Peptides against a protein of PDB entry 5HB3. Designs and how they scored, part 47

Target 1, 150 residues: chain A of PDB entry 5HB3
Amino acid sequence: RQMQDRCMSEYNQRIRNAPEGSIDPFRMACYKIIGRCDLSNRSLDGLQTDVNDWIWLQFNLARETDRSLELAGESYGLAELQASIREIGLKHFPKTAAEDTNGSFGMFFYLQILAGMFEQAIAYLYPFSYVDAVHFAIALTYYGLLRPVD

## One batch from the design tools (peptide; made by RFdiffusion4, then SolubleMPNN)

Design b1_p15_4_s1 (from b1_p15_4, 8 letters changed)
Fold by OpenDDE base, seed 5:
Structure b1_p15_4_s1 (fold): chain B 150 residues (1-150), chain A 15 residues (1-15)
Amino acid sequence: as target 1 above (150 residues)
Amino acid sequence: SSLQEFLKKLHQELS
């Protein structure tokens, strides 16, 4: 808690007072991750990141804790992440095989799996690759992660 | 805005 308070104080001070271009992006990233500063901005400014970096950050920032315990006054959980992934899917990923020009359906499937959206992931994959969808469905069912009856 | 920026980057990487 003391560390979080210090991180928050330093983060806010630097954001407000540091000259443009003088902020170390890695240091600011540490404040965000460790101190949970500015959770409304779930990105790492000034750093080159890919999809894996983004999803890693989302999971690190997502906490299934009582919101009242968050000193930052902001909270982000798995439900919000899942909602974000749904929105991303609707806007930026193909809905049918005919719309798929670059094989990007696999990335959206991957994001859904990481976020625990197993039923939706299988349903999405099915029209693109029937065989793969069936194999994943079997595997997920075996591990008790897919609940087709419920 | 962060989501939009991420989506733009994602789209660029996937396109």
Scores: peptide ipSAE 0.007, ipTM 0.380, DockQ to the pose 0.096
Fold by OpenDDE base, seed 4:
Structure b1_p15_4_s1 (fold): chain B 150 residues (1-150), chain A 15 residues (1-15)
Amino acid sequence: as target 1 above (150 residues)
Amino acid sequence: SSLQEFLKKLHQELS
């Protein structure tokens, strides 16, 4: 608690007082990850990141804990992450094979799998790659992650 | 390039 409060204090002070671009982005990232500061902004500004970095951050920020134990407004869970991924999918990824111009469907499939949205992931992949969807469905079923319809 | 564009959009949505 003491560490979290300190991180939050330092984070807020720097955000308010530091000139734009003058703050060490790695330090700010540490405050966000360790101190769970400003969880409404789930991005690491000023850092070069890829999709793996982004998803890593999301999972680190997402906590399956009692939110009452956290600071007010500084809570984020799997449900919120899944909701975010759904929204991202609706806005930024192809809905059909005809809309796929850059092969990005695989990335959205990957994000859904990581977030545990297995049924949605398979349903999404199916129109893009039937064979792959079937293979993944079999694998997920084998591991008990996909419930077959009776 | 496609990834970079995606990340930019993602940051805009989540910032």
Scores: peptide ipSAE 0.018, ipTM 0.504, DockQ to the pose 0.328
Fold by OpenDDE base, seed 2:
Structure b1_p15_4_s1 (fold): chain B 150 residues (1-150), chain A 15 residues (1-15)
Amino acid sequence: as target 1 above (150 residues)
Amino acid sequence: SSLQEFLKKLHQELS
């Protein structure tokens, strides 16, 4: 708690008072990840990141902890992450094969899988790649991760 | 949003 309080204090102070360009983005990232500061902003400004970095960050920030025990003033869990993935999908990824101009459907499938959205992921993949969807469905079912409809 | 900008870059890389 003491550490979190310090992180929060320093984070807020730097965000508000630091001269332009003087903020170390890595330090700010540490405050966010370790101190759970400003969880409403789940991006790392000033850092070159890819989708893997982004999703890694989301998982690190996401906590399946009792909210009453969360020391951070804000909470972010798997449900919120899944909601974010859905929103991303709606805004930035193709809904149909006809809309797919760059083959990005695979990335959205990947994100859904990582977020545990297995049924949605398979349903999404199916119109793009039937064979792959079937293979993943079989695998997920085998491991008890896919809930088949009766 | 920063996320939107990030995703745009991502799409560019994936294209």
Scores: peptide ipSAE 0.008, ipTM 0.394, DockQ to the pose 0.105
Fold by OpenDDE base, seed 1:
Structure b1_p15_4_s1 (fold): chain B 150 residues (1-150), chain A 15 residues (1-15)
Amino acid sequence: as target 1 above (150 residues)
Amino acid sequence: SSLQEFLKKLHQELS
């Protein structure tokens, strides 16, 4: 708790008072991950990141903890992550094969799988690649991860 | 909004 309080204090101080371009982005990332600072901003400015870095960050920030127990007064769990993935899908990924010009559907499928959105992932993949959707569905069913559609 | 902006930028960089 003392460490988290210190991280929060330093994070807030640097964000408000540090000269532009003087902040070490890796240090700020550490404060965010370890100190749970500013969870409403789940991006890392000043770092060159890809989709894998982004999703890794989301999972590290995600905690299944009661909001009342968070020192920062904010929480971010798996449900919020799944909501974010869903929102990303609506805005930035193809909804149909006709909209897909660069094969990006696979990335959105991947993100949904990582987030445990198995039924949605299979449903999404199916119109893009029937064969792949069936194979993944079989595998997920075998491991008990795919539930019957309601 | 920050997340959306970041993701947009990320997608542009990855394309």
Scores: peptide ipSAE 0.009, ipTM 0.401, DockQ to the pose 0.094

Design b1_p15_4_s2 (from b1_p15_4, 7 letters changed)
Fold by OpenDDE base, seed 2:
Structure b1_p15_4_s2 (fold): chain B 150 residues (1-150), chain A 15 residues (1-15)
Amino acid sequence: as target 1 above (150 residues)
Amino acid sequence: SALEEFLKQLHQSLS
């Protein structure tokens, strides 16, 4: 608690008072991850990141615990992350094979899988790659991750 | 949102 309070204080102070470009982005990342500061902003400005870095960050920031137990006073659940991924998918990824111009469907499938959106991921992949969708469905079912419909 | 823009850029770079 004491550490988090200090992180929050320092984070807020730097955000408000530090000259532009003077803040170490790694330090700010530490405040966000460890101190749970400013969870409404789930990006790390000034850092070069890839999709794996992004998803890692999202899971570190996401919590399935009771919000009343969150010491930092801020919480971000998996459901909210999943909602964000759905929205991003609707806006930036192909919905049908006919819309797929660059094969980006695989990336959206990947993001859904990482976020635990298994049923949706399989349903999405099916029209793009039937064989792959079936294989993933079998695997996910085997591990109890896919809810089979009778 | 900032997140959407980031992911849009990421999508463009990775696809």
Scores: peptide ipSAE 0.028, ipTM 0.648, DockQ to the pose 0.101
Fold by OpenDDE base, seed 5:
Structure b1_p15_4_s2 (fold): chain B 150 residues (1-150), chain A 15 residues (1-15)
Amino acid sequence: as target 1 above (150 residues)
Amino acid sequence: SALEEFLKQLHQSLS
């Protein structure tokens, strides 16, 4: 906690007082990842990242640890990640095949799978590719990752 | 690219 407090102090000082463009984005990333600072902002400003980098960050920030071990307001877990995935899905990814202009449905499917949202992922993929959805459903069921149909 | 713009939007949505 002492380290976290120090990180938070330094993070806040830099973000408030540093001249525009002078902040090392990698240093700020270290504060976020190691110090768990400002978890409400789950992006790495000033860094060029792709979707894999983004999802890596989310998983790194997400902890299945007792929230009592975190500073107040600085907790983030799988549930919050899943909520974020749902949110970005609603805003940035096609909901139907008719809305798919660039084939990005596969990326959202991928993100959902990584986040353990298996049922949602299959349901999402189904209207885009029936065959693929069935194949993934079979595979996920085989490994016990899909819940049985009631 | 379209992907880059998408990623920018993602970052914005998470801030």
Scores: peptide ipSAE 0.023, ipTM 0.604, DockQ to the pose 0.272
Fold by OpenDDE base, seed 1:
Formats: structure tokens, sequence, C-alpha cells
Structure b1_p15_4_s2 (fold): chain B 150 residues (1-150), chain A 15 residues (1-15)
């Protein structure tokens, strides 16, 4: 708790008082991850990040902590992450093969798999690539991650 | 949201 309070204090002080561009983005990332500072902003500014970096950050921030123990007042868990991915999918990814102009369906499938949205991921992939959807469904079933619908 | 905008940018950069 003392460490978290210190991180929050330093984070807030730097955001308010540091000249623009002078803050080490890696240090700010450490404050966010370790200190859980400013969880409403789930992006890292000033860093070259890819989808893997983003999802890694989301998983680290998404802790199943009892809401009563979180100093930030708002809890961000796996359910909230999954909700965010669904919303992003509806707005920024193709819904049908006809809408897919750049092959981005695979990226959304990948994000859903990483977030544990297995049934939804397979259902989404199926109209784009039947063969791939079947192969992934078999693999997920083998590992006990996909429950066959009776 | 800021997250959606960030993901949109990432998607554009990776595509």
Amino acid sequence: as target 1 above (150 residues)
Amino acid sequence: SALEEFLKQLHQSLS
C-alpha cells in the first residue's frame, strides 16, 4: 500500500509538472503497471507498441481484485477487457467477408483468442475461413477450452 | 474512447 501510494503521488506529480516530452515513457509504464496509476488510460503514450504489447498490458492491468481493495475505486478485470474487445470489434473490424478489404479479420480473431473468448472467436472466424475455424475448434476442444454445445 | 483510437491506429500500422 505504501508503494502504491508513492507511485500514485509520483505519477500525478510528473503528469502535472514535467515538461512535455521530458518524461521517460518506460518509467510511466512502470507506475501504471506496478502502482496501478490512472487505469482509465489503458494506453502507453510515447512508446512504439504493437498488438502483443497492448494485450500484455491489458492482462497485467486486468486483475481480479476485490473492488474493496482497489485504491483506484474502479475495477478492471477480464470481463471488462472482453467487453472492450467486443466493442472494438464492432467498430473497427469487418463483420463479414465482404467488408474485409485488408485481411484484418485475423487480428480480431487473435485478440479474441488471447482474451479467452474462444466460442466467440470461432464463431467470428467461421464465415471468413471455414477450414481454419474447424482446425482451431478441434484444437481448443482438445485442450478443454471449447465446450461442445450439446 | 482513447483505447479504441489507439487500437485503430495499431490496426492501421500493422495492416
Scores: peptide ipSAE 0.027, ipTM 0.632, DockQ to the pose 0.098
Fold by OpenDDE base, seed 3:
Structure b1_p15_4_s2 (fold): chain B 150 residues (1-150), chain A 15 residues (1-15)
Amino acid sequence: as target 1 above (150 residues)
Amino acid sequence: SALEEFLKQLHQSLS
């Protein structure tokens, strides 16, 4: 608790009082990950990141914890992550094969798989690649991860 | 939001 409080204090102090461009982005990342500071902002400012970095961060932040022990607004779980993935899909990825101009559907499929959204992932992939969707469905069913639908 | 800005940049890089 003392460490978390110190992290929060230092994080806020640096954001408000540090000269422009003087904040070490890696230090700020440590406050985010270890101190769980400002979880409403789940990005790392000042760092060049890709999708893998982003999803890694989300999983580290989306821990199962006793929410009663955390400060209000500083709790984040898998359900919230899955909701974020759905929102990202609606805003930033093709919804149909006709909308696919750059083949980015595969990345959204990948994100859904990582987040454990298996049924949604297969349903999403199906109109883009029937063969691949069937293969993944068979594999996921074999490992007991896919629920059959009517 | 910062996340939205990141996602926009990411989308641009993926296009």
Scores: peptide ipSAE 0.022, ipTM 0.578, DockQ to the pose 0.096

Design b1_p15_4_s3 (from b1_p15_4, 5 letters changed)
Fold by OpenDDE base, seed 3:
Structure b1_p15_4_s3 (fold): chain B 150 residues (1-150), chain A 15 residues (1-15)
Amino acid sequence: as target 1 above (150 residues)
Amino acid sequence: SALEEFKKKLLEELT
C-alpha cells in the first residue's frame, strides 16, 4: 500500500510539474503497470509501441479480481478488454473479404483469440479463410475452448 | 492450463 501510494504521488507530481519533454516514458510506464496509476488511459505516451506491446499492456492492466479488492479504485477486467477489442474491430479492421486490402484480418483474428473471444474469432475468420477457420475450430474444440452456439 | 498452453503455442507461432 505504501508503495502504491508513493507511485501515485510521484506519477501525479511528474504529470503536473515536470518540464515538457523531461518525463521518462519508461518510468511513467512503471508507475502505470506497478502502481496502476491512471487506468483510464491504457496507452504508453512517448513510447513507440506495436500491437504486441499494446496487447501485453492490456492483459497486465486487466485484472479479474473482485472490484471490491482493487486498491487503485478503478477496475478493468477481461470483459472491458473484450469490449475494447470489439470496438477496435469495428473501426480499424475489414468486416468482409472484399474490404481487405492489406491482409490485416489476421491481426484482428489474433487479438480476438488472445482475448478468449473464440467463437467470434472463428466467425470472423471464416469468410476470409475457410480452411484456416475450420482448422482453428477443430483445435479449439479439441481443447474444449469453443462453445457452439445452439 | 489448456488455455495457457494454447496461448503460448499461438504466440510462439505468430511471433
Scores: peptide ipSAE 0.015, ipTM 0.457, DockQ to the pose 0.038
Fold by OpenDDE base, seed 5:
Structure b1_p15_4_s3 (fold): chain B 150 residues (1-150), chain A 15 residues (1-15)
Amino acid sequence: as target 1 above (150 residues)
Amino acid sequence: SALEEFKKKLLEELT
């Protein structure tokens, strides 16, 4: 708790008082990840990141704890991440095979799998690749991750 | 690749 409070204080001080461009983005990232500072901004400003870095950050920030126990005053869990993935999917990924120009459907499938959205992921993949969807469905079922609807 | 370009675009939208 003391460490978190110190991180929060330092984070806020730097955001408010540091000259533009003088902030070490890696240090700010440490405050965000370790100190859980400013969880409303779930990005790493000033860092070159890819989708893997983004999703890694989301999982590190996500906590399945009682919101009342969150010392940062903000909560971010798996449900919020899943909601974000859904929104991204609706805006930026093809909905049908006919809309797929760049083969980007696989990336959205991957994001859904990482976020534990297994049923949605399989349903999404099915029109793009029937064979792959079936194979993943079998595998997920084998590991007890997919709940077949009776 | 088209995929890398898409990843880049996606990141720009997510940040």
Scores: peptide ipSAE 0.020, ipTM 0.561, DockQ to the pose 0.736
Fold by OpenDDE base, seed 1:
Structure b1_p15_4_s3 (fold): chain B 150 residues (1-150), chain A 15 residues (1-15)
Amino acid sequence: as target 1 above (150 residues)
Amino acid sequence: SALEEFKKKLLEELT
C-alpha cells in the first residue's frame, strides 16, 4: 500500500508539473501498472505500441476486485474489457464473410479468445471458417472453457 | 479515451 501511494503521488505530480517532453514514458507506464494510477486512461502516451501491447496492458490493469478496495478509487475488470472488445467489434470488424475484404475477422476472433469470450468467439468465427471454428470448439471444450449454449 | 486510441491503433495494424 505504501508503494502504491508513492506511485500515485509521483504519477500525479509528474503529470501536472513536469515540463513537456521531460517525462519518461516507461516510468509513467510503471506507475500506471504497479501503482494503479489513472485507470480511466488505459493507454500509454509517448510509446510505440501495437494491438498486442494494448491487450497486454488491458489484462494487467484488469482486476476482479471490489471498487471499494481499490486505493485509486477506480476499478477496471474483465467485464469492462469484454465490453470494450464488443464495442470495437461492432464498429471496426466484419460481421459477415461478405463484409470481410482483408481477413481481419481473425484478429477479432483472437481478441475475443484472449478476453475469455469463448462462446462468442466461436459463434463469430463459424461463418468465416467453419472448420477452424469446430476445431477451436473441440479444444475449448476439452479444457472445460466452452459451455453448452441453450 | 483509451478505447478510441486503441481503435485507432488497431485500425492502423489492420491496414
Scores: peptide ipSAE 0.017, ipTM 0.483, DockQ to the pose 0.095
Fold by OpenDDE base, seed 2:
Structure b1_p15_4_s3 (fold): chain B 150 residues (1-150), chain A 15 residues (1-15)
Amino acid sequence: as target 1 above (150 residues)
Amino acid sequence: SALEEFKKKLLEELT
């Protein structure tokens, strides 16, 4: 708690008072990741990041902790991440095999799996690759991650 | 938003 409070204080102070260009983006990233500062902004400004970095960041910031136990004034959980992934899917990924021009369906499937959206992921994959969808469904069921509809 | 930036990056990577 004390560390988190210090991180928050330093983060806020630097954002507000630091001269332009003097802020170390890596330090700010540390405050965000470790201190969970300013979770409403889930980007790392001033850093060259790729999609993998973004994904990593989102999953690290997303906590399945009880909001009541989270010391951070802001909560960002798996539900919010899942919502974001759904939005991304709706806007940027093919919905049908006919719309798939670049094979990007696999990436969206992957994102859904990472986010624990197993049923949706399988349902999404099915029209693109039946065999793969069945294989993943079997595996997920075996591990108790997929709830079979009785 | 971070999401929009991600979307952009994702699209850039996927395209």
Scores: peptide ipSAE 0.018, ipTM 0.543, DockQ to the pose 0.101

Design b1_p15_4_s4 (from b1_p15_4, 7 letters changed)
Fold by OpenDDE base, seed 5:
Structure b1_p15_4_s4 (fold): chain B 150 residues (1-150), chain A 15 residues (1-15)
Amino acid sequence: as target 1 above (150 residues)
Amino acid sequence: SALEEFKKQLHKELS
C-alpha cells in the first residue's frame, strides 16, 4: 500500500510536469505494472509491443484480489478483461467463415481461451472449424473447464 | 508462418 501510494504520487507528478518525450517509457511501465498507476490506460506508451505483450500486460493488470485494497479508479479484474476481449472481437474479428479473409478467427479463439471464456470460445470456433471445436470441447470438459449442458 | 502473419494483423488491429 505504501509503495503504491508513492508510485502513484511520482507517476502523477511526472505525467503533469515532465516535458513531452523526456519520460523514460520503461520507468513509466514499472509504475503501471508494479504500482498499478493509471489503469484506465492499459497500454505502454513509447514502447513497441505485439499481441503477446498486450495480452501479458492485460493479465498482469487484471488482479483477482479484493478491490477494496485498490485505490479508487485503479482496479482491473478478469471480468473487465473479458469485456475488453468481447469488444475487440466485435470490432476486429470475423463473425462468420464467409467474413474470414486471413484466418484471423484463430487468434480471437486463442484470446478467449486465455481469458477463460471457454464456452464462448468453443461457440465462436464451431462455424469456422467444426472438428477443432469438438476436440477442444472434449478436452476442456475433461479438465473440468467446460460445463456441458444437459 | 500463418500464425506470425496473423499476429501481425492482430497487432495492427489492437494497437
Scores: peptide ipSAE 0.021, ipTM 0.580, DockQ to the pose 0.598; fails the geometry check
Fold by OpenDDE base, seed 1:
Order: C-alpha cells, then structure tokens, then sequence
Structure b1_p15_4_s4 (fold): chain B 150 residues (1-150), chain A 15 residues (1-15)
C-alpha cells in the first residue's frame, strides 16, 4: 500500500510539473502498471507499441477485484476491457468481408478470444471464415467455454 | 483453468 501511494504521488507530480519530454516513459509505464495510476488512460506515450503490447498492457491493468479495495480510487476489470475491445472493433476493424482489405479480421477475433468474448468472437469470425469459426466453436465447446445460443 | 490454458495456447499460435 505504501508503494502504491508513493507511485501515485510521484506520477501525479510528474504529470503536472515535469517539463515536456523530461519524463522517462518507462518509469511512467511502471507507475501505471504497478501503481495503478491514472487507469483512465491505458496508453503509453513515448513508447512504440503494437497490438500485442497493447493487449498485454490491458490484461496487466485489468484486475478482478473488489472495487472497494482499490487504493487508487480507480478500477479496471474484465468488463471494462471487454467494453474497450468492442469500441476498438467498431472503430478500427472491418465489420464485413467487403470492408476487409488487409485481413485484419483475424486480429480482432484474437482480441475477443483473449478477452473471453467467445460467442461474439465466433459470430464475428463466421462471415469471414465459416470453416474456422466452426472449428473454434467446437474447440471452445469442448472446453466448456462456449454457451449454447438461446 | 481451461480458459487460461486455451488463451495461452491461442496466444502462442497467433503471436
């Protein structure tokens, strides 16, 4: 707890008072991940990141914990992550095969699977590759991860 | 759990 309090204090001070470009982006990343500082901003400025880095960060920030126990007064769980994935999907990924120019549908399928959005992931994949969607559905069902459609 | 194992395998295959 004392560590988190110090992280929060230092993070806030640096964000407010440090000259532009003087803050080590890796240090700020540490404050965010370990100290859970400023969870409303889940991007890392000053770092070159790809989708894998992004999703790794999201999972590290996501905590399935009692909100009342969050010391930072902020919480970020699986539900919030899933909401973020949906939003990203709407903005940055194809909705239909006709919109897919670079095969990026697979990445969005991947993100949904990682976030536990299994039914949505299969539904999304089906119009792009029905064979793959069926195979994944079988596998997910075998592991008890896919619910029957009502 | 089965979920974590599945995620791990999927990530390994797609990374």
Amino acid sequence: as target 1 above (150 residues)
Amino acid sequence: SALEEFKKQLHKELS
Scores: peptide ipSAE 0.014, ipTM 0.487, DockQ to the pose 0.039; fails the geometry check
Fold by OpenDDE base, seed 2:
Structure b1_p15_4_s4 (fold): chain B 150 residues (1-150), chain A 15 residues (1-15)
Amino acid sequence: as target 1 above (150 residues)
Amino acid sequence: SALEEFKKQLHKELS
């Protein structure tokens, strides 16, 4: 708690008072990841990050912390991550095979799987690759991750 | 956008 308060104080002070370009982006990243500061902004400005970095960051920020210990304004969990993935999917990924020009459906499937959105992931994959969807469905069912609809 | 770059990288990895 004391560490978090200190991180938040330092983060806010730097954002407000630091000259433009003087803030170390890695330090700011540390404040976000460790201190959970400013979770509303889940981008790392000034850092060249790829998709893997982005998803890694999202998972780290979406840590299930005891909601009782988190300040109400700094809660970011799996549900919020899943919501973000859904939004990304709606905006940036093909909804049908006809819309898929670049084969990007696989990436969105992957993101949904990572986020634990198994049923949605399979449903999404099915029209693009029936065989793959069936294989993943079988595997997920075997591991108890997919609930078969009775 | 960061997302578009993400897509490009994911496509490279999944392809």
Scores: peptide ipSAE 0.020, ipTM 0.576, DockQ to the pose 0.159; fails the geometry check
Fold by OpenDDE base, seed 3:
Structure b1_p15_4_s4 (fold): chain B 150 residues (1-150), chain A 15 residues (1-15)
Amino acid sequence: as target 1 above (150 residues)
Amino acid sequence: SALEEFKKQLHKELS
């Protein structure tokens, strides 16, 4: 608790008092990840990151902490992450094979699998690659991860 | 927002 309080204090002090561009982005990232500072902002400012870095950050921040211990503004769990992925999918990924020009459907499939959205992932993949969708469905069923939709 | 950050990253990777 003392460490978290110190992290928050240092984070806030640096954001408010540090000259523009003088803040080490990696240090700020550490405060965010370890100290859980400013969880409303789930970006790493000043760092060049890729999709893998982004998803890693989201999973680290998406802690099912006991809602009773986190301030209402600091609660971010798997459900919220899944909702975010769904929204991203609707806006930025092809919905049908006809819309797919760059083969980006695989990335969205991957994100859904990582987030535990197995049924949605298989349903999404099916129109793009029937064979792959069936193979993944078999594998997920074998491990008890796929729930058949009635 | 997380969505905006993802958009930025997606654009970087798809460009």
Scores: peptide ipSAE 0.021, ipTM 0.596, DockQ to the pose 0.098; fails the geometry check

Design b1_p15_5_s1 (from b1_p15_5, 7 letters changed)
Fold by OpenDDE base, seed 5:
Structure b1_p15_5_s1 (fold): chain B 150 residues (1-150), chain A 15 residues (1-15)
Amino acid sequence: as target 1 above (150 residues)
Amino acid sequence: SLEEFKKKLLEELMS
């Protein structure tokens, strides 16, 4: 699209020619979110953010579209996000209750749910909180988001 | 703490 091309052009010009720290980080965020510029860098430098902001950004960058409809190298879908969440889980989150010293298991469960990884989320939560896992499983099943397994 | 964990995690995610 013309808007995307224009944003990409402006982004490239600014990144090359602007002194470090001179570019408004909010403007750069707009280039990334609206213009889908530099999707390999999935962070917003110069902005105060938290984990919620991070995940929000990931979802906005993750477009469930045909890659052929996007500029080469600037496509990012739900599958890539899910892969990233999986990798994050392996590296940073406890695998068992015994490993959880900070109570962070809920955060990873939350991230998985947001990313549509429902089966994996329930499976992950189960050893930490049986009751919660069952309740979420029931709810997800009710809404047709979870397939019961024997 | 959980907040400290979140902060460290975010730093790593944004690196």
Scores: peptide ipSAE 0.337, ipTM 0.872, DockQ to the pose 0.873
Fold by OpenDDE base, seed 4:
Structure b1_p15_5_s1 (fold): chain B 150 residues (1-150), chain A 15 residues (1-15)
Amino acid sequence: as target 1 above (150 residues)
Amino acid sequence: SLEEFKKKLLEELMS
């Protein structure tokens, strides 16, 4: 709590007084992750990152906590993340095998799995790779994450 | 390529 409060206070002071882009990007990252400052911007500006870093950030920022108990006043939960992933899928990933030019379907499948969107993930994967979809469905069912059809 | 896609996707996600 003390560290979070400190981060938030420093962030607020710096954003008010510092020119744009003058703050150390690593420090900014700390404010983002620890202080949960400016959660509307879910990226780490000024740092060399890849898509894996982006994924990591999204899931670290998405906390499944009671929003009323969050000290930072800003909250971002799993539901919001799931909604974001759905939107990303609609905008950027192939809908059918015929649309798949880069083999990126696996990445979207992965994102859905990470977000706990198991039924949607399997349904999405099925037309791209029947065998893989079945294998994952079996595994998810085994672990109780996918309900068997009655 | 997949790598090009990842790069483009990241750019769009960070915009």
Scores: peptide ipSAE 0.398, ipTM 0.899, DockQ to the pose 0.849
Fold by OpenDDE base, seed 1:
Structure b1_p15_5_s1 (fold): chain B 150 residues (1-150), chain A 15 residues (1-15)
Amino acid sequence: as target 1 above (150 residues)
Amino acid sequence: SLEEFKKKLLEELMS
């Protein structure tokens, strides 16, 4: 708690007082990830990132925080991340094979798997590639991650 | 291309 408070104070002080562009973006990232500072901003400015970096960040931010200990801010857990992934899917990814122009369906499948949305991921993948969907379903079932629907 | 899509998606996610 003391460390978190210190991180928050330093983060706020630097954002307010430091000249624009003078703050090390990696340091700011540390404040966000470790110190849980400014969780409303879910992006890392000033860093070259890709989708993998983005999703990694989201997972790290989606820590199960004891709601009682977080003084200020919205709790962001796995459920909220899953909701975000669903919304991203609805907005940006093809719903059917006919809508798939860029072959991006695999990326959405990947995001769903990472977010633990196994049943939804398999259901989504099946119309695009039934063979792959079956193979993943078998694997997920083997590891106890997919519940067979009787 | 898929790469272009990824780039555009990332830009939107970071906005």
Scores: peptide ipSAE 0.325, ipTM 0.867, DockQ to the pose 0.814
Fold by OpenDDE base, seed 3:
Structure b1_p15_5_s1 (fold): chain B 150 residues (1-150), chain A 15 residues (1-15)
Amino acid sequence: as target 1 above (150 residues)
Amino acid sequence: SLEEFKKKLLEELMS
């Protein structure tokens, strides 16, 4: 795409040639989000961010589009995001209530819900809070988001 | 703390 090619060109030029500290980090963010430039780097340099900003970025970058319309190596979808969240869970979040020292299980539950990993989210939450897991399961089932029998 | 955990997690995610 012409627009994407232009964005990529400008992005690369600024990364290579601009004096240190002279690049507007918000402009660079626009190149990444709108132009889908440098998707291998899924972070926003030079910006004060938190986990919510990170997840917001991941969802914006994760598009269910025709990958053939994107530049080679610049495609990223929901499946890749879900895989990343699974890996994050394995590395950083408690597997059992006994391992939970910071109360972070709810955060991982939240991330899984956002990513549409409903069955996995409920299964994860159950050993930490079976009451909450049951309530969420009922709600998700009501809205057709959970397959309780499968 | 949970906040410190979030900060450390973010650092890892952005690395």
Scores: peptide ipSAE 0.345, ipTM 0.876, DockQ to the pose 0.808

